Peptides against a protein of PDB entry 5FRP. Designs and how they scored, part 197

Target 1, 225 residues: chain A of PDB entry 5FRP
Amino acid sequence: VEWTESIPQIIATREDISKELNQALAKTFIDSDPRVRRTSVMIFNKVPVTEIWKNITNKAIYTSLLHLAREKHKEVRELCINTMAKFYSNSLNEIERTYQNKEIWEIIDTIPSTLYNLYYINDLNINEQVDSVIFEYLLPFEPDNDKRVHRLLTVLSHFDKKAFTSFFAFNARQIKISFAISKYIDFSKFLNNQESMSSSQGPIVMNKYNQTLQWLASGLSDSTK

## One batch from the design tools (peptide; made by RFdiffusion4, then SolubleMPNN)

Design b2_p30_5_s3
Fold by OpenDDE base, seed 2:
Structure b2_p30_5_s3 (fold): chain B 225 residues (1-225), chain A 30 residues (1-30)
Amino acid sequence: as target 1 above (225 residues)
Amino acid sequence: SKEDKETLERLKKIYEEYKEEIEKLAEEML
């Protein structure tokens, strides 16, 4: 009986401790010392993704992590870009979408847009890093076509207008476009297969997709000339 | 460049054409 009465208090205490920890951690992400910010980012690299999602519940922490992608301190910025890309990929692979974590997912789903928006800074080093994390974490090689297409759709579904524009511009300019093109081809194949099951909008989507492919193909041909 | 601007406009058009459909497809797959 006494144990049962203590459980709510223990849960409440844990919740309170967790809340305090989250509040403290939120402050470290915005600390004036770059070393403190760096250490905070490293938590997302060192702790398993499942434990992060379980224990880090303060939305401000995730928002602050994303903001560090534009940090003036080069080391912190570079670390943050790699960290958030990896964290995004790991989250997609290991974390289920639930009602309880919906609000955090809404933030995490903006990571692709956050990364693609960095191309607008027009910094060569940032561009190279973004290219790297896209191929390593956001849109990795996946031999399973359905998984590859699902990942692509997931990434694209949360793009803002700028990220989408950057995505296509990137695909148009880089010869390493073969991988992106391959993914688009797979997407097209997927859509074609789903069109047999889905309504009157399928042909419109396919037409638009084909136009995109033609545009990508034309852009590639122009960049190789 | 003029070419870059034209490319950007094409991309914007493509985005507007695909956005809703991509979102719908993603929701159906998730």
Scores: peptide ipSAE 0.017, ipTM 0.348, DockQ to the pose 0.108; fails the geometry check
Fold by OpenDDE base, seed 4:
Structure b2_p30_5_s3 (fold): chain B 225 residues (1-225), chain A 30 residues (1-30)
Amino acid sequence: as target 1 above (225 residues)
Amino acid sequence: SKEDKETLERLKKIYEEYKEEIEKLAEEML
């Protein structure tokens, strides 16, 4: 525990965390003592997201963080759910996608699915927490329409089948958005067909597209409230 | 409602069909 408590300070002060430290940290996330696991999760809350991405390079740490969302200890689980959602949001806002961090992003991009899959546990407290972090971190209120749509598409792009199913079941407002996205995709396919663009249907499809975009722009503000 | 259930099933089907396209679209926007 004491060693793990010192890690945030070490990460904050050292530019290069050794491979050995990453290996040791990976072990703390799977430690039998819930206090050790809790302290490990708190690293992601205490250290700036940019420093985490820079210094924590062992992919097993990120995978283990995500697994703690289903762990037995309630306090650690609740902390983990909040932490991973916040970390996801901060990463989207502050971390660029590069070739070097691709493997970590592949894990982080599963956070939305990981969270939505928690609805299948059928626990009221977990459901409430997942709802809370979705509105606070995954799909936060954003006045910019393009940013709202972009965030939604980003979240949906990495959904597994179960996450899509839970998304439809628990988020009625997001269902409407999903329908609008599907219309947008249909329009995009139509635009790629030159024969369709020259047809009498072209203006009709264009009008529907514009309506869909306007709805996405206006409706997302209500869905994130 | 029955209507809601049918709507949900249709939407599920749409999402399964457009999953890859949504992923591509999201990647293009990133």
Scores: peptide ipSAE 0.014, ipTM 0.336, DockQ to the pose 0.081; fails the geometry check
Fold by OpenDDE base, seed 3:
Structure b2_p30_5_s3 (fold): chain B 225 residues (1-225), chain A 30 residues (1-30)
Amino acid sequence: as target 1 above (225 residues)
Amino acid sequence: SKEDKETLERLKKIYEEYKEEIEKLAEEML
């Protein structure tokens, strides 16, 4: 408790050194000592997501976090994988997309692809961990169909080609794609009927929908070959 | 910069003070 208070307090109380702190923190993520890197990753676990987004403004920190998913040091890598998945989920739930945080979101939106790309390492331990974090954080069980579909669309909309291929290869078996597709169709109908979603989020959701549809179409064509 | 080094050292000190708590939390997440 006191620790979680200290870094945020240091960040919050010292606006004047916020830039310097961000620069220093960026260096800790790439430190030669695995213990320093590990401790740096833990900041994302201990500090509330809202405070992270508020106080960590250096994009290099987020980029460095994502790179640690391929870290050679097993403990740091494993911690990083769990941390980034959880951070992604928390960010989706608690952080609004604004013009000011757009650049950070562009990085955070690559977390699903970063995780799914780990399947190409062909390591059983990594695969098991990736499976675990997908079900726990990326695509958690959600009884609300609209929320579940929205999360799925959000995750898929930023996939690279490799991640999408991995999704079909590994998760198509687990995620009844048929159920996801059926719900997706229902959601699509809902979105089409609610032309009046004059909300600023409407176009974003539609764009995500279209991207997901294109990816699904591309992936299905590859699976039928 | 000199200021960056000082800030980094302070950050390292903070991390060392909370290392045990950090490790415990990490173990709970694994």
Scores: peptide ipSAE 0.010, ipTM 0.250, DockQ to the pose 0.016
Fold by OpenDDE base, seed 1:
Structure b2_p30_5_s3 (fold): chain B 225 residues (1-225), chain A 30 residues (1-30)
Amino acid sequence: as target 1 above (225 residues)
Amino acid sequence: SKEDKETLERLKKIYEEYKEEIEKLAEEML
């Protein structure tokens, strides 16, 4: 426990964490003591997202973090759900996608599905927490309309089949969003066709496209209120 | 961007797969 508590400081101060430290950290996420697991999750809350991505290179750590969302220990589970949602949001905002971090992004991109899949546990407390973190971190308030729409599309693009089923089943408002997204896709295809853009229909489609974007953006802002 | 295009195509594919379910749910909400 004591050495795990020192890890945030080590990560914050060292530019290069040894392979051995990453291996040791990976073990703490799967430790039999819930206090050790809790402390390990807290690293992701105490250390800036940029430093986490720079120093934690063992993919098993990220996989283990996501697995803790189904932890039996309530406190660890609740902490993990909040932590992973926040970490996802911060990563989208602050971390660029590169060839070097691709494997980590492949794991992080599953966080939306991981969270929506928790609805299948059919636990009221878990459902309430998932609802909260979705609107707080996955789809946070963003004053920029294009950024709001882009975030929504990013989140949805990484859904597995079960997450999509859950998404459609639990949120009536999300059905309306799905229709708007469908229109958005169709309009985007039309706008990408230069021949269509040069036609008399071009301005009309552009107007509808902008209206759809505005509607999507407004819908996201209302959900955070 | 290329990434945006790929994202849109993926979303389209998923939407088509669930279209009937979405339409059914939408009808139930009316």
Scores: peptide ipSAE 0.018, ipTM 0.395, DockQ to the pose 0.102

Design b2_p30_5_s4
Fold by OpenDDE base, seed 3:
Structure b2_p30_5_s4 (fold): chain B 225 residues (1-225), chain A 30 residues (1-30)
Amino acid sequence: as target 1 above (225 residues)
Amino acid sequence: SKEFEETLERLKKIYEENKEEIEKLAEEML
């Protein structure tokens, strides 16, 4: 544990992380002690994304990170899910695709599928967390339509069949929720005669998400014409 | 874009082939 806790500082200070350090770090992700695994995941939260990509070159570390999304220890699993989603988003924003990092990108590009596949576990707590990270990190609020579409296409382009199925199920649920919220708002407006749309960011995010869904639906409908 | 069209076709195909499973999953998530 103590050794693993020192890794973020080492990565931040030293540009020459040795092969040996990467190998040692890879072992911490599969350690029997949940505290060691937790500390290992925290490296991805404490170290800037650019430094992670520069210094962590062992593919097994990234693969092991993704596997922790299904581990038994709840705290480590929850941390991992948030961490990998955030890391994916940060990587898309800050890391260029090069020949040298291609193999790591092949792993990172599976993060959306990894997350959407967690819905098959049928755990309500996991579902709630996955919902949250989708809105926060995978498909965040984006006012620019071109950027929003590009992000969506990037996420979808690496989906497996199960992830697509989960994606549709998620969207179907969101449409139902959105409809319910819309009806509630209409009802509230009717009762209160005051146009005070409570400025909670929730409806705005939901509306933009719905616009994306409508766009997808329209695109699907147009492809059927 | 070509990428957009390809993605939409893939989505359409997957949706049509897995409609029952999608509905089941959506119900289980509620």
Scores: peptide ipSAE 0.291, ipTM 0.817, DockQ to the pose 0.416
Fold by OpenDDE base, seed 4:
Structure b2_p30_5_s4 (fold): chain B 225 residues (1-225), chain A 30 residues (1-30)
Amino acid sequence: as target 1 above (225 residues)
Amino acid sequence: SKEFEETLERLKKIYEENKEEIEKLAEEML
């Protein structure tokens, strides 16, 4: 643990990490102690993305990071999922694709698929986390249409079949959620207007409002069946 | 761009081929 905790500082101070150090670091990601694994993942959070790409050249480290997304230890898994999503986004924004880093990019480009495949575990906590990292890191809000499309195409370009299926399922769910939210807002606005409440439509809108509230309260499950 | 159109066609194909599975998965995720 202590050795692993020193690695971020070493990476920040040294221009070139030795092959030996990379090999040693790779072992920490598969250590039997979850604290060691956790600390290893934290390296990707503590060190700037540019420095990681420069100094961590052992592909096994990146592969091992991705594997921790299915880690048995909950805390390590949750940390890994957030870390890899953020790292992916930062890499897209800050790292150019070169011949030298091609092998690493081949691994990093699988992060979206890795994340979307977690939905098949059918764990509510994992699903919530994956939802969060998709919106925050993979497909963040982008007002520029060209940039948004480019990001989307980049994310999708390396999807496996399961990831595509998961992606469409996710989007279908989001459409339903967005529709419900939109209706909730409309109803709320209507209810706040006294003139509208006194109209013949008042009771009808109130009924729809209550139905929408019930649907939202039920975890968005029933109205989509 | 041509790349965009090709990607869209690919996505459409994947969606159509897996529509039932997608719908089922979407229901299970809710």
Scores: peptide ipSAE 0.279, ipTM 0.821, DockQ to the pose 0.566
Fold by OpenDDE base, seed 2:
Structure b2_p30_5_s4 (fold): chain B 225 residues (1-225), chain A 30 residues (1-30)
Amino acid sequence: as target 1 above (225 residues)
Amino acid sequence: SKEFEETLERLKKIYEENKEEIEKLAEEML
């Protein structure tokens, strides 16, 4: 009987401890010291995604993480951009959508939009970083067409208008770059008939990206016909 | 899937409505 009475108290205490921890952690993301903010972001990088979702239940923490993508402190911002992109990808791969985690997913699903909106800052370093995380985490190489399409649709489904515009601009740029690279490769093959140019991961990623773009373009073109 | 088609139509609409801005942004990103 005493044991049964203690269980609710233990659960309540654990919930209270968890709540207090989450409240304390939420404050660290908005701390005036960049080192504290950096340490807070690193939690998302060091702790497995499943444990983050289990233990970090305060929505404000996730919102604050996303906000740090526009942080003035360069190191914190750069870390945040990489961290949130990776966290998004890992979440898609490892976390099921449930009723209990719906509210957190609503925030996490805005990560792609948050990242694509960074292009409007018109900073070369930020643009390069966003390009990198798009290829590495948001829209990684996926040989399975169905998985690739599903991932793309998932990314796009929560875009705001600005993110969509940025997405199309990005794709237009990538097509131009891909075309230039293809010409360069053809030219290089012509010049280096004997040397198997070690296929730099770049052209392969670009080709696969182009296939995705072509598929999008074909889907869009088929809808225009 | 129906969801796929709806997403494509939405994308198409956004593209057409913002074509000039997209082109401008693409040029600025280069």
Scores: peptide ipSAE 0.282, ipTM 0.812, DockQ to the pose 0.474
Fold by OpenDDE base, seed 1:
Structure b2_p30_5_s4 (fold): chain B 225 residues (1-225), chain A 30 residues (1-30)
Amino acid sequence: as target 1 above (225 residues)
Amino acid sequence: SKEFEETLERLKKIYEENKEEIEKLAEEML
């Protein structure tokens, strides 16, 4: 643990990280102690993306980082999911594609697919986290249409079939959520009208309102906490 | 671009071939 905690400082100060150091770092990602794995993931959060790409040249480190998205230890997994999404976004923004870094990019370009494939686990907590990192890092809000389309195409171009399927499912769900919110607003307006409440339709609308609230609470409660 | 069109056609094909699975997965996510 202590050695791994020193790595961010070493990377920041030294231009020549030895092959040996990269090999040693690769071992920390697969260490039996979750604290060591956690500290290893945190390197990607503490060190600037440009310094990571410059100094970490062992492909096994990046592959191991991506693999931790499915690890058993919840805290390490959650940290890894956020870290890899952020690292992907930062890499797209700051790292040029060259012949020298091509092999690393081939791994990094699989991050979106790796994340979208987590939906197949059918875990609500994982789903919520993946939703969050998609909106924050993979497909962030971008008012420029050309930039938004370019980012979308970049993400989609490296999808496997399962990732494409989950992508469509994700979008379909978002549309349903939007529709439910719209209906909630309509019901709220109806309930505020006293004349409508006294009508024969009052109880029917109230029932639909309650169902919508329950659905929203169940789907959004975890995201709002 | 050619890349855009190729990606779009691939997306359309995947959607049509997996429509039922997509709908099921979307429901499971709710």
Scores: peptide ipSAE 0.296, ipTM 0.836, DockQ to the pose 0.728

Design b2_p30_6_s1 (from b2_p30_6, 12 letters changed)
Fold by OpenDDE base, seed 3:
Structure b2_p30_6_s1 (fold): chain B 225 residues (1-225), chain A 30 residues (1-30)
Amino acid sequence: as target 1 above (225 residues)
Amino acid sequence: DKIKKELEELKKKGESILEQVNKYKPFTME
């Protein structure tokens, strides 16, 4: 525990974390002591996202973090769920996708699905927490319409089948989003088809497309019929 | 109105599916 607690300071003061340290840190996430696991998760809360990405390069750490979302120890689980959601959001906002960090992004991009899959546990406490982090971190309020829509699409782009199912089930707003996105995609495909555009339906679809975009951008208003 | 109906149907379907799915069990790390 004491060793793990020192990690944030080390990361903050060093330009690079050794491979050995990464390996050691990876072990702390699977330690038998819940306090050690908790402390490990806290690293992601205490260290800036940019420094995490820079210094934590062992994929196992990120994988283990995600796994802790199903931890039996309530405190660790709850912390993990909040942490991973926040980390996801921060990463999207602050970390560029590069060739070098591609493998890590592949893991991080699964966070939305990981969270939505927790609904299948059928635990009210977990459900409430997932609801909370979704609206706080995954799909936060964004005043910029384009950014808001882009975030939504990003979140949905990596959903597995189960995530989509839970997405439909638990949140009426999410259902509306999904529906709107589906229509958006359909309209986009239609608009990309030159033959369809030249048809009598072209202008009508274009109008509906714009309305759909506006609805999505405006924050899920009920204006779209 | 049509959209509202469709959304309600989707919601109902989703909820039904979730109820039928086996619960995931949390694990304890050793």
Scores: peptide ipSAE 0.010, ipTM 0.328, DockQ to the pose 0.035
Fold by OpenDDE base, seed 2:
Structure b2_p30_6_s1 (fold): chain B 225 residues (1-225), chain A 30 residues (1-30)
Amino acid sequence: as target 1 above (225 residues)
Amino acid sequence: DKIKKELEELKKKGESILEQVNKYKPFTME
């Protein structure tokens, strides 16, 4: 435990963590003591995402982190769920996809699926937590429509079948409505601007506005099925 | 199969929205 507690400081101060340290850290995630596992998860919370990606190169660590989402120990599980969601979001925001980190991204890209699969446990507390982290970290409020849609597509792009099922069951309607409303508001603001309406883009925006309305209407109708 | 189709539709809609946003960048709240 004491050794694991020192890891955040080591990662924060060193530019390169040795292979041996990574191997040792990997073992802490599967330690029989929940306190050790908890401390290991906390590394991802305490250390900046950029430093994590730079220094933690052992794939097993990331895989083990994801597995802790189904941990029997409640505290560790809850911490892990929050941690991995936040880490995913931070990674998307701050980490570029490169050839060198491709293998780690392949694991990280499964976080949304991992989280949505937790709905199948059919535990109210877990469901609530998953809902919370989805809205806070996976699909956070983003005023930029391009970024919002891109994030959504990114999240969905790596879903397994079960995750898709859960997504559509619990969140799809809400997400569609939210996006449509956001677009509606944007277009409404544009259309209310007389200068914008007089521009060559006016008719085009109006068309897109109508399409958005139709999309919204269709989404609402589908949700009643 | 239904889920896959729905996902594809959602992606298509999302892409369309992205295209629109990119096309109308001046109208996105700076």
Scores: peptide ipSAE 0.005, ipTM 0.270, DockQ to the pose 0.028; fails the geometry check
Fold by OpenDDE base, seed 4:
Structure b2_p30_6_s1 (fold): chain B 225 residues (1-225), chain A 30 residues (1-30)
Amino acid sequence: as target 1 above (225 residues)
Amino acid sequence: DKIKKELEELKKKGESILEQVNKYKPFTME
């Protein structure tokens, strides 16, 4: 554990991390001690993405990181899911695709599929976390249409069949949720207007408002299956 | 073009899940 905790500092200060160090680091991601695995994942949070790509060249490390998304230890798993999503987003934004890093990109490009496949576990907590990281890191809000489309296409370009299936369900759900939230806001505004509330439309809007609230309360974390 | 073709193919495979999701539409979009 202590050795692994020193890795972020080493990566930050050294530009010539040896093959041996990479091999040793790779072993920490599959260590039997969850504390070691946790510390290993934290490297990706503590070290800038550019430095990680530069110094961590063993593909097994990245592969092992992705595998931790399904590990049994809850804390490590949750940390890993958040970490890999963030790392993916940062990589897309900051790392160029080159011949030298091609093999690593082949692994990183599977992160979206890895995350969407977690919906098949049918765990409510995992589903909520996946929803969160997708919104925050994979498909974040982007006002520029071209950039938004480009990001979407990038994410989809490496999907497996299961990921696409989950994506369609998720996307459909998000549209519905967004619509419901929008209507909730509109109804709330209407209800705050005394003139509108006293109108013939008052009871109708109140009913729709209640329906919207009930739907939101019950359906925000629905599974994609 | 490749992505579009793949999406079309896989869309058909996910229809059952989409049907389930549609059950949670609170209001119709006019």
Scores: peptide ipSAE 0.016, ipTM 0.351, DockQ to the pose 0.020
Fold by OpenDDE base, seed 1:
Structure b2_p30_6_s1 (fold): chain B 225 residues (1-225), chain A 30 residues (1-30)
Amino acid sequence: as target 1 above (225 residues)
Amino acid sequence: DKIKKELEELKKKGESILEQVNKYKPFTME
């Protein structure tokens, strides 16, 4: 633990880290002690992205980071998910693609797919965390249309079939929410009209309204399209 | 169905993008 905790300072002060040090660091990501693994992940939060790319050249470190997204230890897993999403975003913003860093980029480009694949675990807490990091880091709000499209294309360009399925499901959820809200408004307007409520359509609309409310109250659970 | 129509449109667009971009496949973790 103590050795790993010293790594951020070393990376910050050194322009070049030896192959041996990289190999030693790689081993900390698979250490039996979850505290060591946690500290290893924290390196990616404490060190500027440019310095990480410069000094951490062992691809096994990046691969191991991604593996921790499925870690059994909850704290380490949650930290890893946030860390890798943030690191991906920062890398896209600050790191240029070169011949020298191609192999690392090939790994980093899989982060979006890695995150979207976590939806298949069917854990509510994990799903919420993935949603959060997508909105914050992967596909953040961007008013510039060109930048927004470019980011979207970048994320989608490395998706496999499973990742696309999850992505479309996410979009489908947004559509359902929007539709539900729209219907809620329509029903509310109808219910406020006394003449409409006295008509033969009144009970039918009330039933649909109640179903909509139940769906919203149940935490936006999946329903028929 | 409005939702179904929108979803199908999105899927079609996504598939088109996939064919055009032709980039790296993601690493699959088990």
Scores: peptide ipSAE 0.007, ipTM 0.272, DockQ to the pose 0.025

